# Peptides against a protein of PDB entry 3EFO: the designs that were tried, part 34

Target 1, 262 residues: chain A of PDB entry 3EFO
Amino acid sequence: SQLADLYKSCETDALINFFAKSAFKAVLHQPLKVIREILVNQTAHMLACYRKNCASPSAASQLILPDSMKVLPVYMNCLLKNCVLLSRPEISTDERAYQRQLVMTMGVADSQLFFYPQLLPIHTLDVKSTMLPAAVRCSESRLSEEGIFLLANGLHMFLWLGVSSPPELIQGIFNVPSFAHINTDMTLLPEVGNPYSQQLRMIMGIIQQKRPYSMKLTIVKQREQPEMVFRQFLVEDKGLYGGSSYVDFLCCVHKEICQLLN

## One batch from the design tools (peptide; aimed at target 1 L65)

Design b2_p12_4_s4 (made by RFdiffusion4, then SolubleMPNN; from b2_p12_4 with E4D M7L E8K)
Fold by OpenDDE base, seed 5:
Structure b2_p12_4_s4 (fold): chain B 262 residues (1-262), chain A 12 residues (1-12)
Amino acid sequence: as target 1 above (262 residues)
Amino acid sequence: SVLDQLLKLLEE
């Protein structure tokens, strides 16, 4: 059917870019609450339409997403949790304006990375491989106290270190003997020169490629105060300023879809 | 792409 073809041709990254720019334009003349509601409704309607007209027969209680939109809820939740759309007094007008302007100029690839960061398990690096490690979902549940993770969203880059991260990796990256010796005030990694350090630098370089802005590097130690900033980029988790976790959002969307189909 | 990677993660 024509509708089925439409869903097959739909790309989530393009949709998110469109929704983001539309919403961020709307903030100039509509209440934030209304904008958020519109986004949720649009998401639910699109998915409900698919469920009704395109999906194979299944249990009504199951949420069925087209392949092209399988990650749409994830990105939509990220959009909804962006400071531009949050109605929190803690968020300054300047910050809202800044983020809004950034997104309004972003292409599809940029906005995709911006809303859903790339989180890489650096501690699993194969120094003999030229490939990037497989990204993990942006949630605290995917972190490990024994791990080292690199997070990038096109604007910021974080190197997160677990409290029990391997000393050999710490030595390899920072040329210090232990976690406690890492200086988190540094914005550049030292030139250690070993294969692991070189590989990490290469990965960082690849991530930086084709990005319009130079990403600032922040080194984050687990359980230190700056980790709070890092956690804000774990977009699948519950937000500091009232944003829902992905799981909660998905449940909400599912309920809305069910209501539309009744 | 990030999207492709995410899709793979969701399929697991």
Scores: peptide ipSAE 0.022, ipTM 0.573, DockQ to the pose 0.034
OpenDDE base, seeds 1, 2, 3, 4: peptide ipSAE 0.014, 0.020, 0.020, 0.018; ipTM 0.521, 0.606, 0.652, 0.559; seeds 1, 4 fail the geometry check

Design b2_p12_5 (made by RFdiffusion4)
Pose (drawn by RFdiffusion4):
Structure b2_p12_5 (pose): chain A 259 residues (1-239, 243-262), chain P 12 residues (1-12)
Amino acid sequence: SQLADLYKSCETDALINFFAKSAFKAVLHQPLKVIREILVNQTAHMLACYRKNCASPSAASQLILPDSMKVLPVYMNCLLKNCVLLSRPEISTDERAYQRQLVMTMGVADSQLFFYPQLLPIHTLDVKSTMLPAAVRCSESRLSEEGIFLLANGLHMFLWLGVSSPPELIQGIFNVPSFAHINTDMTLLPEVGNPYSQQLRMIMGIIQQKRPYSMKLTIVKQREQPEMVFRQFLVEDKGGSSYVDFLCCVHKEICQLLN
Amino acid sequence: SPLDDLPTVYTL
């Protein structure tokens, strides 16, 4: 009968999986604007209830989120940014209908990765003694012109290359000497390489391991290339609203529920 | 997790 126990026991990934499927089923029944509004308001409602009933007294300038829901807003914003709940500019209906379908079948492990892609820094890789590098936030702010990154959501796998990308690596991987020497349209498996092209292939394997679909590798050269597509998977950035924007929005309506 | 460092209280 205590609300504190309800919240202390929640799982964001499980909640996100439900909201996603619930919203994606509703796409075939209601205006998308109506669906997004329900999502945002339900999110503000859950947090406002915690604020007025469980949270110890705190200043109004603060937005209080339970531990169980620490990253719930970030993921909810990712759902709202997703092309299934978004619109016309680019992204075919065939792409939307397809993604809407893929999510309807997903387990928790799949939806977690689908809505928050995994961004791995490759240029800072420890050689032959690896075990998959620490992940980095899904934002352009964590990309470096000197860096090479791996981004995966379970369906797509992007190998991102910066302009000042170390030629040493571009050689040990693409077997070509320089950055401008790579052609994106040749997105096939590169072998050779003794320390790196192997250590990279090793992590590309470990990532695919638990994943049902074999991912489509897409190489992205930084500055003005296909990168436009890649930017979509940096879900923390604006690309809908940014993470911070959404957070700013939820607080407004949580306050509107004046308490 | 890259999100472990996020706070539960935001000052706006």

Design b2_p12_5_s1 (made by RFdiffusion4, then SolubleMPNN; from b2_p12_5 with L3Y T11D)
Fold by OpenDDE base, seed 2:
Structure b2_p12_5_s1 (fold): chain B 262 residues (1-262), chain A 12 residues (1-12)
Amino acid sequence: as target 1 above (262 residues)
Amino acid sequence: SPYDDLPTVYDL
């Protein structure tokens, strides 16, 4: 069907960019609550239409997504959890204004990275490989106390270190003997000169490449206070300021779809 | 891609 073809050809990343810019423009003349409701409604309507007209019959308890839009709920949740659309006193007007203006000028690729960060398990690096480690889902469940992760969203870069991160990697990256010796006030990695350090720096360079903004590096130790800031970029988890986890959002969308189809 | 494993069907 024509609709089926439409869903197959849908570029969800471009759609998210459009929704983001539309929503962020609407902030100037619509209540945030209304904007959020519209975004959820649009998501539900698109997916309800798919289920009604394109999807194979399935149990009512199932949420069915076209393959091209399987990331739609992920990104929509991220968009909804962005500070621009949150009405919390903890979020300054300046921060909202800043991020709003940023997104309004972002291309599709930039907005993808902005809303859903790259989270790279750099502790798994093969120094002999030129390949970047595969990004993992932005959730605490994907972190490990033994791991070291690099997170980037086009504006910020974080190097997260588990409390049990390997001392050899710590030494390789920071030239210090242990986790406790890492100075989190540093915004630059030392040039240790070993293959691991060089590989990490290369990865950071690649991530920074073709990004419009220079990402300042923040070093984060697990279970230290600054980790709370880092955790906010784990966008699939529950947000600090009222945002839903990805799973909760899926349930919400599913419920609304069911309501539309019943 | 972190999305490669995203399902098209969720049991909710």
Scores: peptide ipSAE 0.598, ipTM 0.943, DockQ to the pose 0.899
OpenDDE base, seeds 1, 3, 4, 5: peptide ipSAE 0.580, 0.587, 0.577, 0.589; ipTM 0.939, 0.938, 0.939, 0.940

Design b2_p12_5_s2 (made by RFdiffusion4, then SolubleMPNN; from b2_p12_5 with L3Y)
Fold by OpenDDE base, seed 2:
Structure b2_p12_5_s2 (fold): chain B 262 residues (1-262), chain A 12 residues (1-12)
Amino acid sequence: as target 1 above (262 residues)
Amino acid sequence: SPYDDLPTVYTL
């Protein structure tokens, strides 16, 4: 069917960019609550239409997504959790204005990275390989106390260190003997010169490549205060300022779809 | 891609 073809050809990242810009434009003349509701409604209607007209019959307890849009709820939740659409007093007007203007000028690729960061398991680096490590889902569940992760969203770059990070990697990256010796006030990695350090720097360079803004590096130790800031970029988890986890959002969307179809 | 293993069906 024509509808089936439409869903198969859907470029979800472009839709997210569109929804983001539309929502961020609407902030100027619509209540945030209304904007959020519209975004959820749009998501639900799109998926309800798919289920009604395109999807194979399935149990009512199931949320069915077209393959091309399986990331839609992920990104929509990220959009909804962006500070521009949150009305919490903890979020400054300046921050909202800043991020609003940023997104309004972002291309599809930039907005994709902005809303859903790259989270790379740096501790798994093969110094003999030229390939980047595969990004993992942005959730605490994917972190490891023994791991080291690089997170980037086009504006910020974080190097997260687990409390049990391998000393040899810490030595390789920071030229210090242990986790405790890492200075989190640094914004640049030292030029240690070993293959691991060079590989990490290369990866950071690749991530920075073709991004319109220079990403400042923040070193984050697990269980230290700055980790709270880092965790806000784990967008699939529950946000501090009223945002839902991805799982909770899926349930919300599913419920609304059911309401539309029943 | 971190999305490769995203399902198209969720049981909720």
Scores: peptide ipSAE 0.582, ipTM 0.940, DockQ to the pose 0.914
OpenDDE base, seeds 1, 3, 4, 5: peptide ipSAE 0.568, 0.569, 0.560, 0.574; ipTM 0.937, 0.936, 0.936, 0.938

Design b2_p12_5_s3 (made by RFdiffusion4, then SolubleMPNN; from b2_p12_5 with T11D)
Fold by OpenDDE base, seed 2:
Structure b2_p12_5_s3 (fold): chain B 262 residues (1-262), chain A 12 residues (1-12)
Amino acid sequence: as target 1 above (262 residues)
Amino acid sequence: SPLDDLPTVYDL
């Protein structure tokens, strides 16, 4: 059917870009609560239509997604959790305005990275390989106390260090003997010169490539105060200033779909 | 992408 073909060919990343820009434009004239409700409603309606008209019969307890849109819920949740759409006093008007303006000018690729950051396990680097480490899901569950992770969303870059990160890697990256010696106020990695350091710098360079903005580097130690800021970029987790975890959002969407179909 | 392996069916 034409409808089935439509779902098969759906460019979800472009759709998210559209939803983001539409929502961020609407902020000027509509209450944030209404905008959020509309976004959830649109998501539910699209998926309900698929469930009704395209999906194979399945149990009512199941959320069924077309393959092309299997990333829709996670990105929509990220959009809903963006500071522009949060009506919390902790979020400044200036920050909302800034990010709104940024997103309004973003292309699909930029917005994709912006809403769902790259999270790279740097501690797994093989200095003998030219291959970049595979990004992991943006959740605390993917972090490890023994690990070092690089997170980037096109605007910010974080280097997260577990409390038990290998001293050898710390020395390789920072030229200091231990985790405790790392200066988190630094915004640039030192030129240590060893293969690991060079590879990390190369990765950072690759991440920075083709991005319209220079990403500021923030060094984050696990269990220190700045980690709270970092954790806000773990977009699949529950947000500090509201918003659902990815799983909770899936449940929310599922319930709304059921309401539409029942 | 780490999202490539997302399922199309969730038991909720």
Scores: peptide ipSAE 0.701, ipTM 0.972, DockQ to the pose 0.921
OpenDDE base, seeds 1, 3, 4, 5: peptide ipSAE 0.697, 0.699, 0.695, 0.699; ipTM 0.971, 0.972, 0.972, 0.972

Design b2_p12_5_s4 (made by RFdiffusion4, then SolubleMPNN; from b2_p12_5 with L3Y D4S)
Fold by OpenDDE base, seed 2:
Structure b2_p12_5_s4 (fold): chain B 262 residues (1-262), chain A 12 residues (1-12)
Amino acid sequence: as target 1 above (262 residues)
Amino acid sequence: SPYSDLPTVYTL
């Protein structure tokens, strides 16, 4: 059917960009609660339409997504969790205004990275390979105490260090003997010169490439206070300021779809 | 891609 073809060809990243800009424009004239409700409603309606007209028969307990839109819920949740659409007093008006303006000027690729950060397991780097490590899902469940992860969203870059991160990697990256010796106030990695350090710097350069803004590097140690800031970029987890986890959002969307179809 | 793991069917 034409609808089936439409869903197969759907450019979800472009759609998210559109929804983001539409919502962020609407903030000037509509209550945040209404905007959020509209976004959820739009998500549910699109998926309900797919379920009704395109999807194969399935149990009511199942949420069915077209392959082209399997990332729609996660991105919509990220959008809903953005500070621009939150009215918490902990979020300054200036911050909301700043991010609103940023997103309003972002292309599709920029907004994709902005809403769903790239999280790279740096501890898995193969210095003999030119291939970048595969990004992992932005959730605490994907972190490891033994790991080192680089997170970037086009505006910020974080290097997260697990409490049990390998001393040899710490030495390779920071030229210090242990986790405890890492200075989290630094915003630049030292030029250590070994292959691992050089490869990490190369990766950081690649991430920075073609981004409109220079990403400041923040070093984050696991279980230290600044990690709380880092964790806000783990967008699939529950947000600190009223945002749902991805799983919770899926349940919410599913319930609304069921309401639309029953 | 981190999205490669995303399914098209969730049981909720």
Scores: peptide ipSAE 0.572, ipTM 0.928, DockQ to the pose 0.893
OpenDDE base, seeds 1, 3, 4, 5: peptide ipSAE 0.560, 0.561, 0.554, 0.564; ipTM 0.924, 0.922, 0.923, 0.925

Design b2_p12_6 (made by RFdiffusion4)
Pose (drawn by RFdiffusion4):
Structure b2_p12_6 (pose): chain A 259 residues (1-239, 243-262), chain P 12 residues (1-12)
Amino acid sequence: SQLADLYKSCETDALINFFAKSAFKAVLHQPLKVIREILVNQTAHMLACYRKNCASPSAASQLILPDSMKVLPVYMNCLLKNCVLLSRPEISTDERAYQRQLVMTMGVADSQLFFYPQLLPIHTLDVKSTMLPAAVRCSESRLSEEGIFLLANGLHMFLWLGVSSPPELIQGIFNVPSFAHINTDMTLLPEVGNPYSQQLRMIMGIIQQKRPYSMKLTIVKQREQPEMVFRQFLVEDKGGSSYVDFLCCVHKEICQLLN
Amino acid sequence: SLVSIPDPLPDL
């Protein structure tokens, strides 16, 4: 009968999986704007209820989130940014219908990765003694002109190359000497390489391991290349609203529920 | 300014 126990027991990934499927089913029944509104308001409502009933007294300038829901807003914003709930500019209806379908079948492990892609820094890789590098936030702010990154959501895998990308690596991987020497349209498996091209292939394997679909590798050269598509998977940035924007929005309506 | 508690950023 205590609300504190309800919240202390929640799982964001499980909640995100439900909201996503619930919203994606509703796309065939209601205006998308109506669906998005329900999502945002339910999110503000859950948090406002916690604020007025469980949270110890705190200043109004603060937005209080339970530990169980620490990253719920970030993921909810990812859902709202997703092309299924978004619109016309680019992204075919065939792409939307397809992604809408893929999510309807997903388990928790799949939806977690689908809505928050995994961004791995490759240029800072420890050689032959690896075990998959620490992940980095899904934002452009964590990319470096000197760096090479791996981004995966379970369907796509992007190998991102910066302009000042170390030629040493571009050689040990693409077998070519320089950055400008790579052609994106040749997105096939590169072998050779003794320390790195192997250590990279190793992590590309470990990533695919538990994943049902074999991911489509897409190489991205930084500055004005196909990168436009890649930027979509940096879900923390604006690309809908940014993470911070959404957080700013939820607080407004939580306050509107004046308590 | 708005302060969030706890900070809702993922721990990576």

Design b2_p12_6_s1 (made by RFdiffusion4, then SolubleMPNN; from b2_p12_6, 4 letters changed)
Fold by OpenDDE base, seed 4:
Structure b2_p12_6_s1 (fold): chain B 262 residues (1-262), chain A 12 residues (1-12)
Amino acid sequence: as target 1 above (262 residues)
Amino acid sequence: SLTFIPDPFPEL
């Protein structure tokens, strides 16, 4: 059907870009509460429309998402959890203004990465491969104390190290014997020169490619204070300032969809 | 096909 074709052609990243810019523009003339409600409603309405017009009949208890928009809720939740749309005193006006301006100028690809970071398990790097490791979902549940992860959102880059990171990898990246010896004050990786180090640097370079901003690198040790900042980018988890986890948001959207279809 | 999405946040 025409509607089905429309949904199939729908690009979630474009929608998120649209909603983000629209919402961030609206911040100047509408209350945040209203904006947030509209975003949730829009999400539910779009998905309800698909279910009504494009999906096979199904029980209301089931959440049905079109393939093209399966990730819409997660991105929408990320948008809702962005500091621009959060009325929290912990977030400075300057920070909100800054991020608002950034997003207002972002293209589709940039905003996608911004709202949902790439989280790469670099401890799985194959030095013989030029392929990027498969990104994992941005949740603490996907981290490992034995792992090393690179997170990038187009503005920031984090190298997160588990407390039990393999010493050989630590040696490979930092040329130090153990986790405890890693200097987290550095913003650049040392020029170690071994294959693993070179591979990691290449990966970082690829991530940086075609991004309008040079991402600052922050090295984060698990259980240290800077990890709190890192965890803010685990966007599927509960937000630091009260934002919902992705799962909770999905439940919310699902309920609203059901209401719309009844 | 492309469909125009109206401004979801019209100025009230």
Scores: peptide ipSAE 0.078, ipTM 0.687, DockQ to the pose 0.029
OpenDDE base, seeds 1, 2, 3, 5: peptide ipSAE 0.060, 0.050, 0.071, 0.064; ipTM 0.693, 0.642, 0.679, 0.683

Design b2_p12_6_s2 (made by RFdiffusion4, then SolubleMPNN; from b2_p12_6, 4 letters changed)
Fold by OpenDDE base, seed 1:
Structure b2_p12_6_s2 (fold): chain B 262 residues (1-262), chain A 12 residues (1-12)
Amino acid sequence: as target 1 above (262 residues)
Amino acid sequence: SLTFVPDPLPVL
């Protein structure tokens, strides 16, 4: 059907870019509550239309997403959790204005990375491989106390270290004997020169490539106070300022879809 | 309520 073809050709990243810019324009003359409701409604309506007209027969309780929009809900939740669309007093007007203007000028690729960061398990690196490690979901549940993870959203880069991260990797990256000796005030990795350090630097270079801004590096130790900033970028988790987890949002969308189809 | 969270990852 024509509708099925439309959904097959749908590009989630382009839609999110469009919705983000539309919403961020609307905040100037519409209440945030209304904007959020519209975004949720649009998401549910699009998916309900697919469910009704394109999906194979299935139980009404099952959530069916077209492959082309399979990640639409997660990106939409990230958009809804952006500071521009949150009415929390903890968020400064300047920060809202800055991020609003930033997103308004972003291309599709930039906004995709901005709303959903790359989270890479650096501790799994093969120093002989030229391939990037497979990204993991941006959730604390995917972190490991024994792991080292690199997170990047196009503006910031974080190197997160578990409390039990391997001392040999710490030595390889920082040229210090232990986790306790890592200086988190550093914004540059030392030039250690071993294969692991070189591989990590190569990965960081690949991530930085094609990005319009130079990403500042922040070193984050697990269980230290600055980790809270890092956790804000674990976008599938429950938001610090009232945003839902991805799972909770998906449940919300599913309920609304069911209501539309009844 | 939901038994499944859809994959794949939004970014690879």
Scores: peptide ipSAE 0.028, ipTM 0.667, DockQ to the pose 0.397
OpenDDE base, seeds 2, 3, 4, 5: peptide ipSAE 0.024, 0.023, 0.022, 0.021; ipTM 0.639, 0.655, 0.660, 0.645

Design b2_p12_6_s3 (made by RFdiffusion4, then SolubleMPNN; from b2_p12_6, 4 letters changed)
Fold by OpenDDE base, seed 2:
Structure b2_p12_6_s3 (fold): chain B 262 residues (1-262), chain A 12 residues (1-12)
Amino acid sequence: as target 1 above (262 residues)
Amino acid sequence: SLTFVPDPLPEL
């Protein structure tokens, strides 16, 4: 059907860019609560329309998403959890203004990365491979105490280290003997010069490519205070300042879809 | 409960 073709051609990243800019513009003249409700409703309506008109017959209780929009809910949740749309006193007006201005000028690719960061398992690097490690979902559940992860959202870059990170990798990256010796105040990795260090630097370089801003590197140790900031970029988890986890959001959207269809 | 989990997002 024509609708099915439309959904096939739909690019979620473009939609999110549109929704983000629309919502951030609306903040100037509409209550945040209303904006959030509109976004959720629009998401539900779009997906309900697909379910009703394009999907094969199935139980209404089943959540059916078109392949082209499989990630729409997760991105939408990320948008809803952005500080611009959160009504929390902990978020300064300046921060909201800053984030709003940033997104209002972002292209599709930039906003995609901004709302859903890349999270790369650096501890799995093959120094002989030119391929980037496969990104994992932005959730604490995907982290490992034995792992080292690089997170990037186009503005910030974090190198997260588990408390049980391999000493050999720590030595390779930081030229220090152990986790405890890592200086988290550094914003640049040392040029150690070994293959692992070079590979990591290459990956960081690739991630930095085609981004309009130079991402500042923050070294984060698991269980240290700065990890809290890092965790805010694990966008599929429940945020510190409100907002649903992806799972909770998806359930919410699913319920709304069911209500629309029944 | 959630019955569907989308695939990981593509790398940029």
Scores: peptide ipSAE 0.029, ipTM 0.682, DockQ to the pose 0.267
OpenDDE base, seeds 1, 3, 4, 5: peptide ipSAE 0.024, 0.023, 0.026, 0.022; ipTM 0.654, 0.594, 0.670, 0.654

Design b2_p12_6_s4 (made by RFdiffusion4, then SolubleMPNN; from b2_p12_6, 5 letters changed)
Fold by OpenDDE base, seed 1:
Structure b2_p12_6_s4 (fold): chain B 262 residues (1-262), chain A 12 residues (1-12)
Amino acid sequence: as target 1 above (262 residues)
Amino acid sequence: SLTVVPDPFPEL
């Protein structure tokens, strides 16, 4: 059907860019509560329309998402949790203004990465491969105490180290004997020169490629206070300033879809 | 982009 074709051609990354810019324009004239409600309603309405007109027969209680928009709720939740759309006193006006202007000028690819970061398991690197490791979902549940992860959102790059990170990898990356010896104040990795460090640098270079801004590197140790900043970029988790987890948001959207279809 | 959606935030 024509509708089915439309949904198949939908581009979630383009949609989120559009919704973000529209919402960030609207904040100047409309209450945040109204904006958030509209975003949720739009999401539910689009998905309800698909469910009603395009989806295969299924139980009414099942949430059916088209392949082209399967990540729409994820991105929408990330948008809703952006500081521009949050009315928390902990968020400065300057930060809101900065992020608003930043997103207003972002292209589709930039906004995609900005709202949903890449999280790469660096500890799984094959030094003989030129391929990037498969990204994991941005949740603490995907981290490992034995792991090392690289997170990038187009503006910031974090290298997160589990408390039980392999000493061999630590030596390979930092040229220090243990986790305790890692200096988290550094913004540049040392040029150790071994295959692992070279591979990591290559990956970082690939991530930095085609990005309009040079990403600052922050080294983060698990269970240290600065890890809280890193956790803010685990966008599928519950937000620090009242944003929902992805699971909770998806449940909310599903309920609204059901209401629209009843 | 081929995605076309109505303006979710019409000006009041």
Scores: peptide ipSAE 0.048, ipTM 0.653, DockQ to the pose 0.029
OpenDDE base, seeds 2, 3, 4, 5: peptide ipSAE 0.041, 0.011, 0.042, 0.013; ipTM 0.635, 0.552, 0.617, 0.560; seed 3 fails the geometry check

Design b2_p12_7 (made by RFdiffusion4)
Pose (drawn by RFdiffusion4):
Structure b2_p12_7 (pose): chain A 259 residues (1-239, 243-262), chain P 12 residues (1-12)
Amino acid sequence: SQLADLYKSCETDALINFFAKSAFKAVLHQPLKVIREILVNQTAHMLACYRKNCASPSAASQLILPDSMKVLPVYMNCLLKNCVLLSRPEISTDERAYQRQLVMTMGVADSQLFFYPQLLPIHTLDVKSTMLPAAVRCSESRLSEEGIFLLANGLHMFLWLGVSSPPELIQGIFNVPSFAHINTDMTLLPEVGNPYSQQLRMIMGIIQQKRPYSMKLTIVKQREQPEMVFRQFLVEDKGGSSYVDFLCCVHKEICQLLN
Amino acid sequence: SEIEELLEKIDE
């Protein structure tokens, strides 16, 4: 009967999986704007209820989120930015219908990765003694012109290359000497390499391991290349609203529920 | 089902 116990026991990934499927089913029944509104308001409602009933007294300038829901807003914003609940500019209906379908079948492990891609820094990789590098936030702010990154959501795998990308690596991986020497349209498996091209292939394998679909590798050269598609998977940035924007929005309506 | 019950309780 206590609300504190309800919240202390929640799982964001499980909640996100439900909201996603619930919203994706509703796409075949209601205006998308109506679906998005329900999602945002339900999110503000859950948090406002916790604020007025469980949270110890705190200043109005603060937005209080339970531990169980620390990253719920970030993921909810990712669902709202997803092409299924978004619109026309680019992204075919065939792409939307397809993604809408893929999510309807997903388990928790799949939906967590689908809505929050995994961004791995490759240029800072520890040689032959690895075990998959620490993940980095899904934002351009964590990319470096000197860096090479791996981004995966379970369907796509992007190998991102910065402009001042170390030629030493571009050689040990693409067997070519320089950055401008790589052609994106040749997105096939590169072998050779003794320390790195192997350590990279190692992590590309470990990532695919638990994943049902074999991912489509897409190489991205930084500055003005295909990168436009890649930017979509940096779900923390604006690309809908940014993570911070959404957070700013939820607080407004939580306050509107004046308490 | 547990999530629906949870949402109902939160709404109440």

